# Ledger of designs, part 28: peptides against a protein of PDB entry 5TUV

Target 1, 107 residues: chain A of PDB entry 5TUV
Amino acid sequence: KEVIDRLRYLKAEIEDLELKERELDQQKLWLQQSIKNVMDDSINNRFSYVTHEDICNCFNGDTLLAIQAPSGTQLEVPIPEMGQNGQKKYQINLKSHSGPIHVLLIN
Target 2, 107 residues: chain B of PDB entry 5TUV
Amino acid sequence: AQECQNLEVERQRRLERIKQKQSQLQELILQQIAFKNLVQRNRHAEQQASRPPPPNSVIHLPFIIVNTSKKTVIDCSISNDKFEYLFNFDNTFEIHDDIEVLKRMGM

## One batch from the design tools (peptide; aimed at target 1 E76, target 2 I64)

Design b2_p17_4_s1 (made by RFdiffusion4, then SolubleMPNN; from b2_p17_4 with S1Q T5F F14H S17A)
Fold by OpenDDE base, seed 1:
Structure b2_p17_4_s1 (fold): chain B 107 residues (1-107), chain C 107 residues (1-107), chain A 17 residues (1-17)
Amino acid sequence: as target 1 above (107 residues)
Amino acid sequence: as target 2 above (107 residues)
Amino acid sequence: QPFKFTLGSFESFHYKA
């Protein structure tokens, strides 16, 4: 029957798609671990930086702050609200759990 | 017929998830390539200079870049925990992560 | 809701106030 054949076909295709999705999930996990390993390598870590020139080439005309912090540092930007003096508040909250936070003024 | 329709909807849902996962995987690949290129560039540059860059002249990964007007007043305070920072701005700002910066650098 | 981000994550982000 036509409907039965269509059902069988769809079920088989969905099964193949399930396998493909699992394959992609495994590839993602593998690649994430690979990236972590590369970045945590002592030699690579030594050279994992950008310069003031690099940043200036990427951005122009404004004040630029570079904030370096350990991996896992949590950043939060609250919804801007009115302050005590009626001025709208714009703020960034940073919480590091392992190491110091370093701030550089680029421009 | 209804069962066929349900399976076709499921099929399409899985196809879209697979497409999204493929895209995310490509982004991870690009991140790894960019990082490796950055490391190679810096190693070569330091070899030519015969010295590492000054400590305060580079920004180590991971980092963020805050972009704001030159007229913006910025206050930074360390709160309670030495690993907790609060930045206050009297005007709007933009935040860019290191991944975006590496892309802009052409890595 | 406030914007939240974890440094070192594999997902890129951009924020504009």
Scores: peptide ipSAE 0.655, ipTM 0.918, DockQ to the pose 0.913
OpenDDE base, seeds 2, 3, 4, 5: peptide ipSAE 0.627, 0.642, 0.642, 0.642; ipTM 0.916, 0.917, 0.918, 0.917

Design b2_p17_4_s2 (made by RFdiffusion4, then SolubleMPNN; from b2_p17_4, 5 letters changed)
Fold by OpenDDE base, seed 3:
Structure b2_p17_4_s2 (fold): chain B 107 residues (1-107), chain C 107 residues (1-107), chain A 17 residues (1-17)
Amino acid sequence: as target 1 above (107 residues)
Amino acid sequence: as target 2 above (107 residues)
Amino acid sequence: QPFKFTLGSFESFHFKY
C-alpha cells in the first residue's frame, strides 16, 4: 500500500535525521572545546581585546559603557518594575565568581 | 494516514532542529575565525607600534557593550571585591555582546 | 522572566527594551 510505503520511507528518513542530529551535537561540542582552547592560549589571550576606536566604529551617538569581566560572569536584566518612587527600574546585575569586573566609559 | 501525518510533522520538526544546529555551528565557526583575526590584527598592530596599548585603552574579552541615551543617568553599586555590580538606569538601554561587536568590526 | 546571560558563552545575545 502507498501509505505503508510512505510510512517506511518516513521512518527511514527520520532515522537518518536522528543520526545527523547526533553528529551535529558532537560537532558542536568539539568546536566549543576547540574555541575554548584557542581563547585560553596564553598568546591569544594576550591579544584578545578590542579598542575604544573599534567600539566607536560600531556604535555612535549614545553613551557607551564597556563592561569587561571574567568568563562565567553572570548578567541579569530584571523585568522593569515600578520603584518606590514610581520610576521604572532599568537595571543590570552582574556577578563574577572568578575575578573583578571592569567598566569603561567609551563616549 | 494519521500515522503518516504524525511522522511528517516529526520529520519537519527534526529538519528544523537540524537547520538550527547547522546555523549554530556556522556561528561558532565564525566566532573562532573572528577571534583569530582579532588576535592577528592586534599582534600586528603591537608589532608596528613596538609596544602594547595602554591598559585602559583596550577592552579584553569577554565583554558587553551597554548603549543608552546620553541623557540617561546611570548609577552603579559595586561590591567591595568588585565582583558584583548593580547598574541603575533612569531610562532604557541596549546590550551588545562581544560576538556582535566582532561581527560589526568585520572580523 | 528576567534576561540572563553568561559572559564568555558561545551564545551571542542582544538585549533591547
Scores: peptide ipSAE 0.659, ipTM 0.918, DockQ to the pose 0.927
OpenDDE base, seeds 1, 2, 4, 5: peptide ipSAE 0.654, 0.656, 0.657, 0.658; ipTM 0.918, 0.917, 0.918, 0.919

Design b2_p17_4_s3 (made by RFdiffusion4, then SolubleMPNN; from b2_p17_4, 6 letters changed)
Fold by OpenDDE base, seed 1:
Formats: sequence, C-alpha cells, structure tokens
Structure b2_p17_4_s3 (fold): chain B 107 residues (1-107), chain C 107 residues (1-107), chain A 17 residues (1-17)
Amino acid sequence: as target 1 above (107 residues)
Amino acid sequence: as target 2 above (107 residues)
Amino acid sequence: QPIKITLGSFESFHIKY
C-alpha cells in the first residue's frame, strides 16, 4: 500500500513537471521570436551598434578586430594543428550567405 | 520498489531540465533588455550630437571581437564579394561574441 | 573537429586558443 501510494504520488508529480517543461519551451520560443522582431525593426536595427570606445572599454592591451557580419554567417575555428613548417595553425573561417563581411581594426 | 526508483530517476531528470531551461530563459530576457538599452543609448547619443556616427566608427550587430597580441601577425584572405574571410594568425587569439560585449558594457 | 558557430544565435560563446 505504501509503495502504491508512492507510485501514485510520483506519477502525479511527473505529470506536473511535464506541464511545467512544456510551458518553459513555449516561453522560450515566444521570447526568441520577440527578440528577433525587436532586432529586425527598422528603427532598432538602425541603432543596433557599438562604438570603438565601447570595445576599448571592454578590452585592454591587445590588438582588437571587430568583425561585422549578417545573421546566419558561419564561423569556423579549427583546432590548432601543426602546419607544414612546424607552426601551429591558428585560423578563423567566416562564410556569409546573405551579405558582405566587414572588418574593423579597433587598436 | 524498482518501479519507484525508475520514476524517481525520471523525476530528477525532468527537474534538472527544467532548471536548465529556466536559466536559459533568464539569459534571453537579459539579452532583450541589453539590446533595448543599447538602442536607447544610441538614439539619445545621436540626438545630442545632431548627427549619426561616421560609418566606419561603429560596429553593427551581430559581430565578434577577436583579441590577439600586438605582436601577432594576421593574414586575411577575402573573397571578391566579401562573403568569405580566411584569417591566419601566427599566435593565439580569443573570440568574444556581441552578447558578451553588451554584458561587459553594462547594458 | 573545428568549432562551428552561427552568428546571431541566442547562445553566447567564447573561444580561446
């Protein structure tokens, strides 16, 4: 009887948790769509930028490259491997499908 | 009972997934807030300056920041349409996305 | 295997080599 009661309790709780999980899934999708809508708005898009000063305030002491690319651009960073000359290959590959990529030297 | 144990394991798995989803949802909320704050800041700044910033002085979202030593030699190969970039570094680098930058900016 | 990321995604990332 105790085992049966425990089973019934656990099943009821799992059902409740399943409902909660589905609720969170729906909220995530809604929020993602909301963010996309906000970012795609013409006014917001016009002002969706940071400045050189912003970047310099966030990072110190090194060469900073800012790479601007359209949403959906593919970034590939191979694991460094020894090259033909015994030098490790430090590489970044970018491929856009919808527009040009822009590179800015910050410092 | 074995059946109780199986359900308890499932219960725990669901609880952990819910916790992860709650955290991810919070991050999305923060992203939306940060973006809205960025837009508001830039709108106000341009109003005060009575002009938009120079075109090459700002970095539009989405973007990444590449940080490397000032001694690092960087080679860049660009496609004719600027849709594809290949960066080669002779030393290590770090990549930061725009989300991290907005966080560092306090947005 | 190389790290592959799509810009504009909702998931933040940081890479260091």
Scores: peptide ipSAE 0.634, ipTM 0.919, DockQ to the pose 0.919
OpenDDE base, seeds 2, 3, 4, 5: peptide ipSAE 0.626, 0.627, 0.631, 0.630; ipTM 0.918, 0.918, 0.919, 0.919

Design b2_p17_4_s4 (made by RFdiffusion4, then SolubleMPNN; from b2_p17_4, 5 letters changed)
Fold by OpenDDE base, seed 1:
Structure b2_p17_4_s4 (fold): chain B 107 residues (1-107), chain C 107 residues (1-107), chain A 17 residues (1-17)
Amino acid sequence: as target 1 above (107 residues)
Amino acid sequence: as target 2 above (107 residues)
Amino acid sequence: QNFKFTLGSFESFHYKA
C-alpha cells in the first residue's frame, strides 16, 4: 500500500545517506592526514612561514603581536572579569607541551 | 503515517549533516592549497634573494596574530619551564589564526 | 565560558574581547 511503499522508500534512502556520510567521514580523515604529511615534510616545513609584510598587509596599523608555538599548544582566553583595581582583565593563556613559544612585535 | 514522519525527520537530519561535512571538507582542501601556495611563494622568493630571510623577520606556522590598540599596555609573563605564557592587556584585543591570515593573503 | 583553542588544528577561529 502507499504507506508501506513510502516507508520502504524512506528506509532505502536513509541507508544510502548513511553510506554517503561514512564516505565523507573517511575522506575527511584522509585529507587531514594528507595535510599533516604535507606540513611535516622537511622541505615544506622549511618554507612554512609568513613575513612581517604579509601580516601588515592583512591588518591595519594597530599593535600586532605574532605568537608562534608548536602544534598542539593550548590557548585559553578567560572571560574578562574585574581586577583588584577595578579594571577588567583581558588575558591570554598559552600552554605548550613540546617546544618554545616565540613572540614577535610586528611594525 | 507517524513512522513515515519519523523517518522523514531522520532523513532531513542526515541531509543536513552531509551538507555540513561537505563544507568542512571543502575548507580542508582550501587549507591544503593555501599552504602549498605559501611554500611555493617562499621558495621562489628565497631563490631570488639567494638567501633565507632573517630569523626574526618571519613567523613560522602555526601561529596566531593578536591585534590591539597602540595604546594598549601589554604584559607578558613566562613560566619557569618557558612552556607557559600569560599575556595581560589593559584593553580589548582580537585574535586571528594562521588559517585566516593565509586567506587574507590570498593564498 | 572561557574560550579555548588548540594551535595547529584544522578549524579556524577568531576571538574578539
Scores: peptide ipSAE 0.652, ipTM 0.917, DockQ to the pose 0.918
OpenDDE base, seeds 2, 3, 4, 5: peptide ipSAE 0.616, 0.625, 0.630, 0.627; ipTM 0.915, 0.916, 0.916, 0.916

Design b2_p17_5 (made by RFdiffusion4)
Pose (drawn by RFdiffusion4):
Structure b2_p17_5 (pose): chain A 104 residues (1-83, 87-107), chain B 106 residues (1-49, 51-107), chain P 17 residues (1-17)
Amino acid sequence: KEVIDRLRYLKAEIEDLELKERELDQQKLWLQQSIKNVMDDSINNRFSYVTHEDICNCFNGDTLLAIQAPSGTQLEVPIPEMGQKKYQINLKSHSGPIHVLLIN
Amino acid sequence: AQECQNLEVERQRRLERIKQKQSQLQELILQQIAFKNLVQRNRHAEQQARPPPPNSVIHLPFIIVNTSKKTVIDCSISNDKFEYLFNFDNTFEIHDDIEVLKRMGM
Amino acid sequence: SSSFIIEDETDPPVYKH
């Protein structure tokens, strides 16, 4: 039949696709680890910052609010329902205080 | 028969997912070289100048909140711990540290 | 990937990718 070996063929490709994903899952997990190791060198943390000019060059006009918090800080944004509509940002930081810079 | 329809849908799924994983994979690489160059760029600027801590500097990780000039922004802290509430009377946009690093080159 | 945990319930999302 045309269908029974449309199966054997498809069932012979997905394992190549399955192993390719396993490889891609391993590559991603220790690429992420190598990224974590670089951003927590004490020397590298010292220079892991951006200036006002950089932000102004990438955001034309308007009011800009820079919010800095430790890693793992959770940001929750509810739906713009009505109650006047509500546009709000719920910020939860367990590892430390947050720093807010008003960009001009 | 329906074991044929199930695997063709599953195949495309795996394909569409494996493709997106290869995309975020190179994005993660781009994230590292942009971070390395950003660090190298700041070291070079410090040899020609040190900028003060609370001003003119934003440490990673961070977010950028963009809204209109006529938009009023309120900041509220309550009795509950580890909570921050920002209110806007109008729409806003949130951008990440990764995107701003891309917009500036590397 | 970002170091922030983001839960955006808006439609379309306000957080830009």

Design b2_p17_5_s1 (made by RFdiffusion4, then SolubleMPNN; from b2_p17_5, 8 letters changed)
Fold by OpenDDE base, seed 2:
Structure b2_p17_5_s1 (fold): chain B 107 residues (1-107), chain C 107 residues (1-107), chain A 17 residues (1-17)
Amino acid sequence: as target 1 above (107 residues)
Amino acid sequence: as target 2 above (107 residues)
Amino acid sequence: MSEFKIKDSTSPPVVKK
């Protein structure tokens, strides 16, 4: 009796959890679309930037490159394997499909 | 008993997924808030300055920040495809996305 | 906010030493 009752309870709870998970999935999708809409708004897009000062305040003592590229740009960072001359290869490969890539040296 | 145990495992698995999804949702909410705060800040700043910033003085979203030592030699090449960039570094680097930058800015 | 399609074989990326 106790086992049967426990099974029934667990099955009911799992069903409720499935509903909750689906709800969260929908909320995530909605929020992602909302963010996209907010960013694509003409006024918001006009002001969707950071300054050199902003970046410098977030980082110190290093060389900083800002790479602006369209959403969906492919970013590849290969595993730093040894090159032909025995030096590790540290690389960033960028491939944009919808616009130019712009690079700024911050400091 | 075994079925009960299996369902308990499944229950716990779903609970953990739900918790993770709730956290991810909260993160997205914070991202949206940060973006709106950024836009508001920039609008206010431009109003005070009575002019927009120079085009090359700001980094428009979306962007990434590459952080490396000042001793690091950086080479950049553009392929035949104008949208493809290759960066070569002689040492390690860090990559930070715009979301992280906004977090560091306290947006 | 906007996502780069990160194809990173180094999870996480190479960190400065």
Scores: peptide ipSAE 0.137, ipTM 0.881, DockQ to the pose 0.495
OpenDDE base, seeds 1, 3, 4, 5: peptide ipSAE 0.133, 0.117, 0.130, 0.104; ipTM 0.884, 0.880, 0.883, 0.880; seeds 3, 5 fail the geometry check

Design b2_p17_5_s2 (made by RFdiffusion4, then SolubleMPNN; from b2_p17_5, 7 letters changed)
Fold by OpenDDE base, seed 3:
Structure b2_p17_5_s2 (fold): chain B 107 residues (1-107), chain C 107 residues (1-107), chain A 17 residues (1-17)
Amino acid sequence: as target 1 above (107 residues)
Amino acid sequence: as target 2 above (107 residues)
Amino acid sequence: MSEFIINDKTTPPVVKK
């Protein structure tokens, strides 16, 4: 009977947790939509940028590339494999569907 | 008894997912705040300057930052349709998204 | 936030943040 009671308790708790999880999922969805709306606003979009100085202040001492592309651009970084010359191939693949990709050398 | 154990495992899994989702939700809120702060900063800056920044001096969202050694050789190939970009590096690199940049900027 | 759709197939040598 103790086992049965424990089972019932656990099942009930799991059900409650499932409800909580769905609530969080809904909240996330709404927040994501809110963010999208804010970013898509014409005024906000006009001012949605960072400067070279901003980037330089965030990173130190290396070559910095800024790659700007439309939302939804696909970014792929394949597993490094040995090239024909024995050098590992470190790659970034980008696929845009809605606009140009802009690459800037920051430093 | 075994069924109890199974349900307890599931319970724990759900609890962890809920915790993760709560954290993710908080991060989204912070992202929205950071973006709004960015916009406000830029609006103020342009008002003070009485003009927008030069087009090539800013990086518009969304973007990524690629960080690699100054010694790294980078090759960039663009597809015929200009929608695909292939970057080849002869060494390792780091990728940072715009969200992380905003965080580093203190937005 | 507007984001790239990331298909990350990296191994440890490539750090993605």
Scores: peptide ipSAE 0.164, ipTM 0.880, DockQ to the pose 0.717
OpenDDE base, seeds 1, 2, 4, 5: peptide ipSAE 0.057, 0.159, 0.062, 0.158; ipTM 0.871, 0.879, 0.871, 0.880; seeds 4, 5 fail the geometry check

Design b2_p17_5_s3 (made by RFdiffusion4, then SolubleMPNN; from b2_p17_5, 7 letters changed)
Fold by OpenDDE base, seed 2:
Structure b2_p17_5_s3 (fold): chain B 107 residues (1-107), chain C 107 residues (1-107), chain A 17 residues (1-17)
Amino acid sequence: as target 1 above (107 residues)
Amino acid sequence: as target 2 above (107 residues)
Amino acid sequence: MSEFIIKDSTTPPVVKK
């Protein structure tokens, strides 16, 4: 009796959890779309930037490159393997499909 | 008993997924808030300056920040496809996305 | 907010040497 009751309880709870998970999935999709809509708004888009000062305040003592590229740009960072001369290759490959890539040296 | 145990494991698995999804949702909410705060800040700043910033003085979203040592040599190559960039570094680097930058800015 | 499609077999580098 106790085992049967426990099984019934667990099954019912799992069903409730399934509903909750689906709800969260939908909320995530909605929020992602909301963010996209907010960013695509003409006024918001006009002001969707950071300054050199902003970046410098976030980082110190190093060389900083800012790479602006359209959403969906492919970013590849190959595993640092040894090159032909025995030096590790540290690379960033960028491929944009919807607009130019713009690079700024911050410091 | 075994079925009960299996369902308990499944229950716990779902609870953990739900918790993770709740956290991810909260993160997205914070991202949206940060973006709105950024836009508001920039609007106010431009109002005070009575002019927009120079085009090359700001980094428009979306962007990434590459952080590397001052000693790192960086080479950039643009392929015949104007949307493809190759960066070569002689040492390690860090990559930070715009979301992280906004977090560091306290937006 | 906007996503770069990261094609990498490893996590993005976060440690400098």
Scores: peptide ipSAE 0.176, ipTM 0.881, DockQ to the pose 0.451
OpenDDE base, seeds 1, 3, 4, 5: peptide ipSAE 0.168, 0.173, 0.174, 0.173; ipTM 0.883, 0.882, 0.882, 0.882

Design b2_p17_5_s4 (made by RFdiffusion4, then SolubleMPNN; from b2_p17_5, 7 letters changed)
Fold by OpenDDE base, seed 3:
Structure b2_p17_5_s4 (fold): chain B 107 residues (1-107), chain C 107 residues (1-107), chain A 17 residues (1-17)
Amino acid sequence: as target 1 above (107 residues)
Amino acid sequence: as target 2 above (107 residues)
Amino acid sequence: MSDFIITDSTTPPVVKK
């Protein structure tokens, strides 16, 4: 009896949690679409940038590269492996499909 | 019972996922707000200057920031179609997305 | 906001020195 009651309770709770999770999923989709709409707006797109100063203020005096690329650009950072010279390879691979990649040296 | 234990585990898993999704939703909202604030800032700045910034002085979204030591040697290889980029570093680096930058900017 | 798509099985990046 106790086990049966516990099972029933757990199953009911899980069902409620499933409903909650679906609700959150729907909200996420809505928000994602909203963000997309805002970013795709021609006026917003025109002003969707940061300055060199902005970047410099966010990071201290190291070499900073800004890589701007179209939406959907693929980014790959392989696990460092030993190179032919015995040194680990530190790499970034980028693949764009919809436009050029622009690289800026900030400092 | 074993079945009860299994359902307890599942319940807990779902609760954790729900918590994570709630956090993700909050982040999306903040991202949208940050973007809108960025746009507003830039619009105001350009209005005051009565001109847009020079093209090479700004980084348009979306972008990433690569941070590495000033001693790091960086090599960039570009594919023949100019859509693929390979960056080689002789030392470690950090990558930061535009979302993080906006956060650091206080947007 | 970032529309970069991470396609590898690894997480960016190696924390700098």
Scores: peptide ipSAE 0.216, ipTM 0.882, DockQ to the pose 0.437
OpenDDE base, seeds 1, 2, 4, 5: peptide ipSAE 0.200, 0.089, 0.082, 0.202; ipTM 0.883, 0.870, 0.872, 0.878; seed 4 fails the geometry check

Design b2_p17_6 (made by RFdiffusion4)
Pose (drawn by RFdiffusion4):
Parts: structure tokens; sequence; C-alpha cells
Structure b2_p17_6 (pose): chain A 104 residues (1-83, 87-107), chain B 106 residues (1-49, 51-107), chain P 17 residues (1-17)
């Protein structure tokens, strides 16, 4: 039949696709690890910052609010319901205080 | 028969997912070279100049919140711990450290 | 109400839809 070996063929490709994903899952997991190792060198943390000019060049006009918090800080944004609509940002930081810079 | 329809849908799924994984994989690489160059760029600027800590500098990780000039922004801290509440009377946008690093080049 | 939870840039984002 046309269908029974449309199966055997498809069932012979997905393993290549399955192993490809396993490979891509391993590559991603120790690429992420190598990223974590670089951003926590003490020397590299010393220069891991951006200036006002940089932000202004990438955001034309308006009011800009820069919010800095430790890693793992959670940010929760609810739906713009009505109660006047509510536009709000719920920030939760367990590892430390947050720093807010008003960009001009 | 439906074992044929199930695997064709599953195949495309795997394909569409394996493709997106290869995309985020190179984005992660781009994230590192952008971070390395950003660090190298700041070291070079410090040899021609040190900027003060609370001003003119934003440490990673961070977010950028963008809204209209006529928008009022409120900051509330309550009795509950480890909580921050920002209110806007109008719409806003949130951008990440990764995107700003891309917008500036590397 | 659907919630999309993901991690990006050292932040854990929860967006409601």
Amino acid sequence: KEVIDRLRYLKAEIEDLELKERELDQQKLWLQQSIKNVMDDSINNRFSYVTHEDICNCFNGDTLLAIQAPSGTQLEVPIPEMGQKKYQINLKSHSGPIHVLLIN
Amino acid sequence: AQECQNLEVERQRRLERIKQKQSQLQELILQQIAFKNLVQRNRHAEQQARPPPPNSVIHLPFIIVNTSKKTVIDCSISNDKFEYLFNFDNTFEIHDDIEVLKRMGM
Amino acid sequence: VEKKTFERGGFIYVFEE
C-alpha cells in the first residue's frame, strides 16, 4: 500500500530528527553554562554595564525607565483589564534591592 | 491510516521545533560575543577617562520600560516582602538587555 | 486566562493573555 510505507519512511526519518534534537539539547545546555561562566568572572562583571547615550541611541524620544535587579528576579504583567484600565508591572526580587534609573 | 496522519503532524512539529532550537542556539552565541565586545568596549573607554556608579551606568541584567511623556508612572512598595508594583495610566513597552545590546551593535 | 512563563536576560517573565 501507499500508506504502509509512507509510514516506514516517516518512521525512518524521525529518529534522525530525534537524535538531532538530543544533540541540539546538549549543545544548548552547555552553551548556556558557558554563558553563565563568562558573566560571573569578577573582571567581566566589573564592565558589564551600559551608559545613558547607548540607551538614548536605541530608543527615540519618550520617557525611559531603566530597572536593574539581580538574576532570577521575576516580572509579572497582568492583562489590561478594567476596574480605568490597569497597566502594571509586578516585580519580585528575593536576592536583593532593585535600582531604577530615569533616562533623559 | 490515522497512524499515518499522526506521524506527519508530529514530523512537522519536530521539524518546526528543531528549527527554532537552532535559531535560539545562534542567538545565544550572538549573546556571548556581544557581551564580550561590550566588556572590551568599556575597558577601552576607561583608559581614556572612571564613571560614577549610580549615574550614567546601568548594570546587567536590566530592563527598559518605555512609555509616552504624558504617562504618569507610580512606584509602590507594600507590607509584603520582595514585592514591587509599578503603575501606568497608559500603555507601555518592556525591552531586555539582550535587545539593547543588539541595537547598539555588539 | 493563559500565562506564558519564560526566562530571558536573567529575568523570569510571566505575561497573562

Design b2_p17_6_s1 (made by RFdiffusion4, then SolubleMPNN; from b2_p17_6, 9 letters changed)
Fold by OpenDDE base, seed 4:
Structure b2_p17_6_s1 (fold): chain B 107 residues (1-107), chain C 107 residues (1-107), chain A 17 residues (1-17)
Amino acid sequence: as target 1 above (107 residues)
Amino acid sequence: as target 2 above (107 residues)
Amino acid sequence: KKVIVFEKSGFIYKIEE
């Protein structure tokens, strides 16, 4: 009886959890679309920027590069390997297919 | 019973997924809020200044920030059409997206 | 190999290999 009751309870709960998960999935989709719409809005797009000061306030004492690129641009970081001079290679490869890439040095 | 154990494992699996999805949803919500706050800030700032910021003084979303030590030597090779960039660093670097930057800004 | 893809609505992160 106890086992049967436990089984019944677990099955019912799992069913409820499944419904909850589906609800969350839908909410995620709607929110993602909402974010896209908000960002694509002409007014919002006009004001969707940060200043050099903003960036500098977030990062102190480092060399900073800001990369802007068209949608679809791929930023690749290969696995660091030993170079010709015995030094590990730290690389970033950028490839755009639809337009020029813009890189800013932030000081 | 074994069946109870199986269902309990399934229950726990679903609970963990739901927890993860809830967390992801919260992140999306925060992203949207941060973006809206950014836009609002910039709109207000431009209204007070009665002019937009200089074009070269701002970084428009989306963007990626690469930070490395000021001692790091960076070599950059750019294709003629600026569709390809190759960065070589003699030391480690970090990559941060605009969402993280907005978080650091307190948006 | 790590890849970040620029998108209008956000970045896509891919782990390859």
Scores: peptide ipSAE 0.633, ipTM 0.906, DockQ to the pose 0.264
OpenDDE base, seeds 1, 2, 3, 5: peptide ipSAE 0.558, 0.418, 0.629, 0.631; ipTM 0.896, 0.890, 0.905, 0.907

Design b2_p17_6_s2 (made by RFdiffusion4, then SolubleMPNN; from b2_p17_6, 12 letters changed)
Fold by OpenDDE base, seed 3:
Structure b2_p17_6_s2 (fold): chain B 107 residues (1-107), chain C 107 residues (1-107), chain A 17 residues (1-17)
Amino acid sequence: as target 1 above (107 residues)
Amino acid sequence: as target 2 above (107 residues)
Amino acid sequence: KEVIKYEKSGFVFSIEK
C-alpha cells in the first residue's frame, strides 16, 4: 500500500540522513583538529592577537574588560542571586590551571 | 499509520539537526579563515613597523570581552598567582568571545 | 539550578541558569 511504500521510503531516507550526519560529525572533528593545529603553530601563535583599537571598534559606550587566559581556563557565571544586602550579585569566576590570567581595561 | 507519522517526525528532527551541524561547520570554517586573516594582518603590520607591538597593547587569544555599563561598579579579587579572578558587578554584563570579536572586526 | 558547560574560545564555560 501507499503507507507501506511511504514507510520504506522514510526508512531509507533516514538511513541516508544518518550517514550524512556521521559524515558531518567526522568533518567537524577534523576541522576542529585543523583549527587547533593552526592555532598551536608557533608562528601563528605569535601573531594571534588583537589590539585595543580592534576592540574599541567592535564596541562602544560601555566599560570593556579584555580577559586573556590560557586555554582550558574555567569561566563560571553563577545565577545572579540576591546578595546579603538585597541586591543581585553579578559575578564572573575565572580559574586557570596552566598560567596567569591577564585583564585589560579597554574602555 | 502511526509508524509512518513517527518516522516523519524523526526525519524532520534529523533534517533539522543536520542543518544545524552544517551551519556549525560553516562557522568553524569562518573561524579558521578569520584567524588566518588575523595572523596575516598582524604579520604584515609588524613587518611594516619593523617591531612587535608593546606587550600591554595587544590581547592574545584566547580571550573574552566583558562589557557593562559605564556606571557599573566592578570589583575584582585576584589570587596571588593571578590564576583566579573573581569579578563582582553591581549590574548586568555581557560576555563576548574572541570569535565574535574577529567577526566584528571583519576578519 | 541548571549548569550548562561547554568549551569555546579556549575557555571552559560553566553558566548557571
Scores: peptide ipSAE 0.530, ipTM 0.892, DockQ to the pose 0.924
OpenDDE base, seeds 1, 2, 4, 5: peptide ipSAE 0.498, 0.517, 0.526, 0.518; ipTM 0.891, 0.889, 0.892, 0.891

Design b2_p17_6_s3 (made by RFdiffusion4, then SolubleMPNN; from b2_p17_6, 7 letters changed)
Fold by OpenDDE base, seed 4:
Structure b2_p17_6_s3 (fold): chain B 107 residues (1-107), chain C 107 residues (1-107), chain A 17 residues (1-17)
Amino acid sequence: as target 1 above (107 residues)
Amino acid sequence: as target 2 above (107 residues)
Amino acid sequence: KEKIKFEKGGFIYTIEK
């Protein structure tokens, strides 16, 4: 009886959890679309920027490159391998498909 | 019994997934809030200044930040249309997305 | 914090809104 009751309870709970998970999945999709809509809004897009000061306040002591690129731009970092001169290759490859990439040296 | 144990494992699995999804959802919410706060800040700032910031003084979203030592030598190859970039570093670097920057800004 | 270090090597990141 105790085992049967436990089984029944667990099965019912799992069913409830499944419903909860589906709810969260839908909420995620909704929110993702909402974020996209908000960011694509003409007014919001106009003001969707940070300043040099903002960046400098976030990072200290290093060379900072700000790379502004269209959404969908791919950034690739290959595995560091030995180069022709005997040093490891540290690289960033950027490829945009929808617009030019803009790079700023912050400091 | 064994069946109870199996269901308890399944229950725990689902609970962990739900927890992860809840965390991801909260992260998305925070991202949207941060973006809205950024837009609001910039709108207010431009209203007070009665002018937009100089074009080269701001970094428009989406963007990434690359930071490396000031001693790092960086060379960059750019395609004619500026759709493709190749950065070579003689040392290690770090990459930060705009979401992290907004977080560091306290948005 | 979304920090990407070079140590990951061999990855592709897509810049998204």
Scores: peptide ipSAE 0.331, ipTM 0.886, DockQ to the pose 0.120
OpenDDE base, seeds 1, 2, 3, 5: peptide ipSAE 0.323, 0.165, 0.324, 0.324; ipTM 0.887, 0.871, 0.885, 0.884; seed 2 fails the geometry check

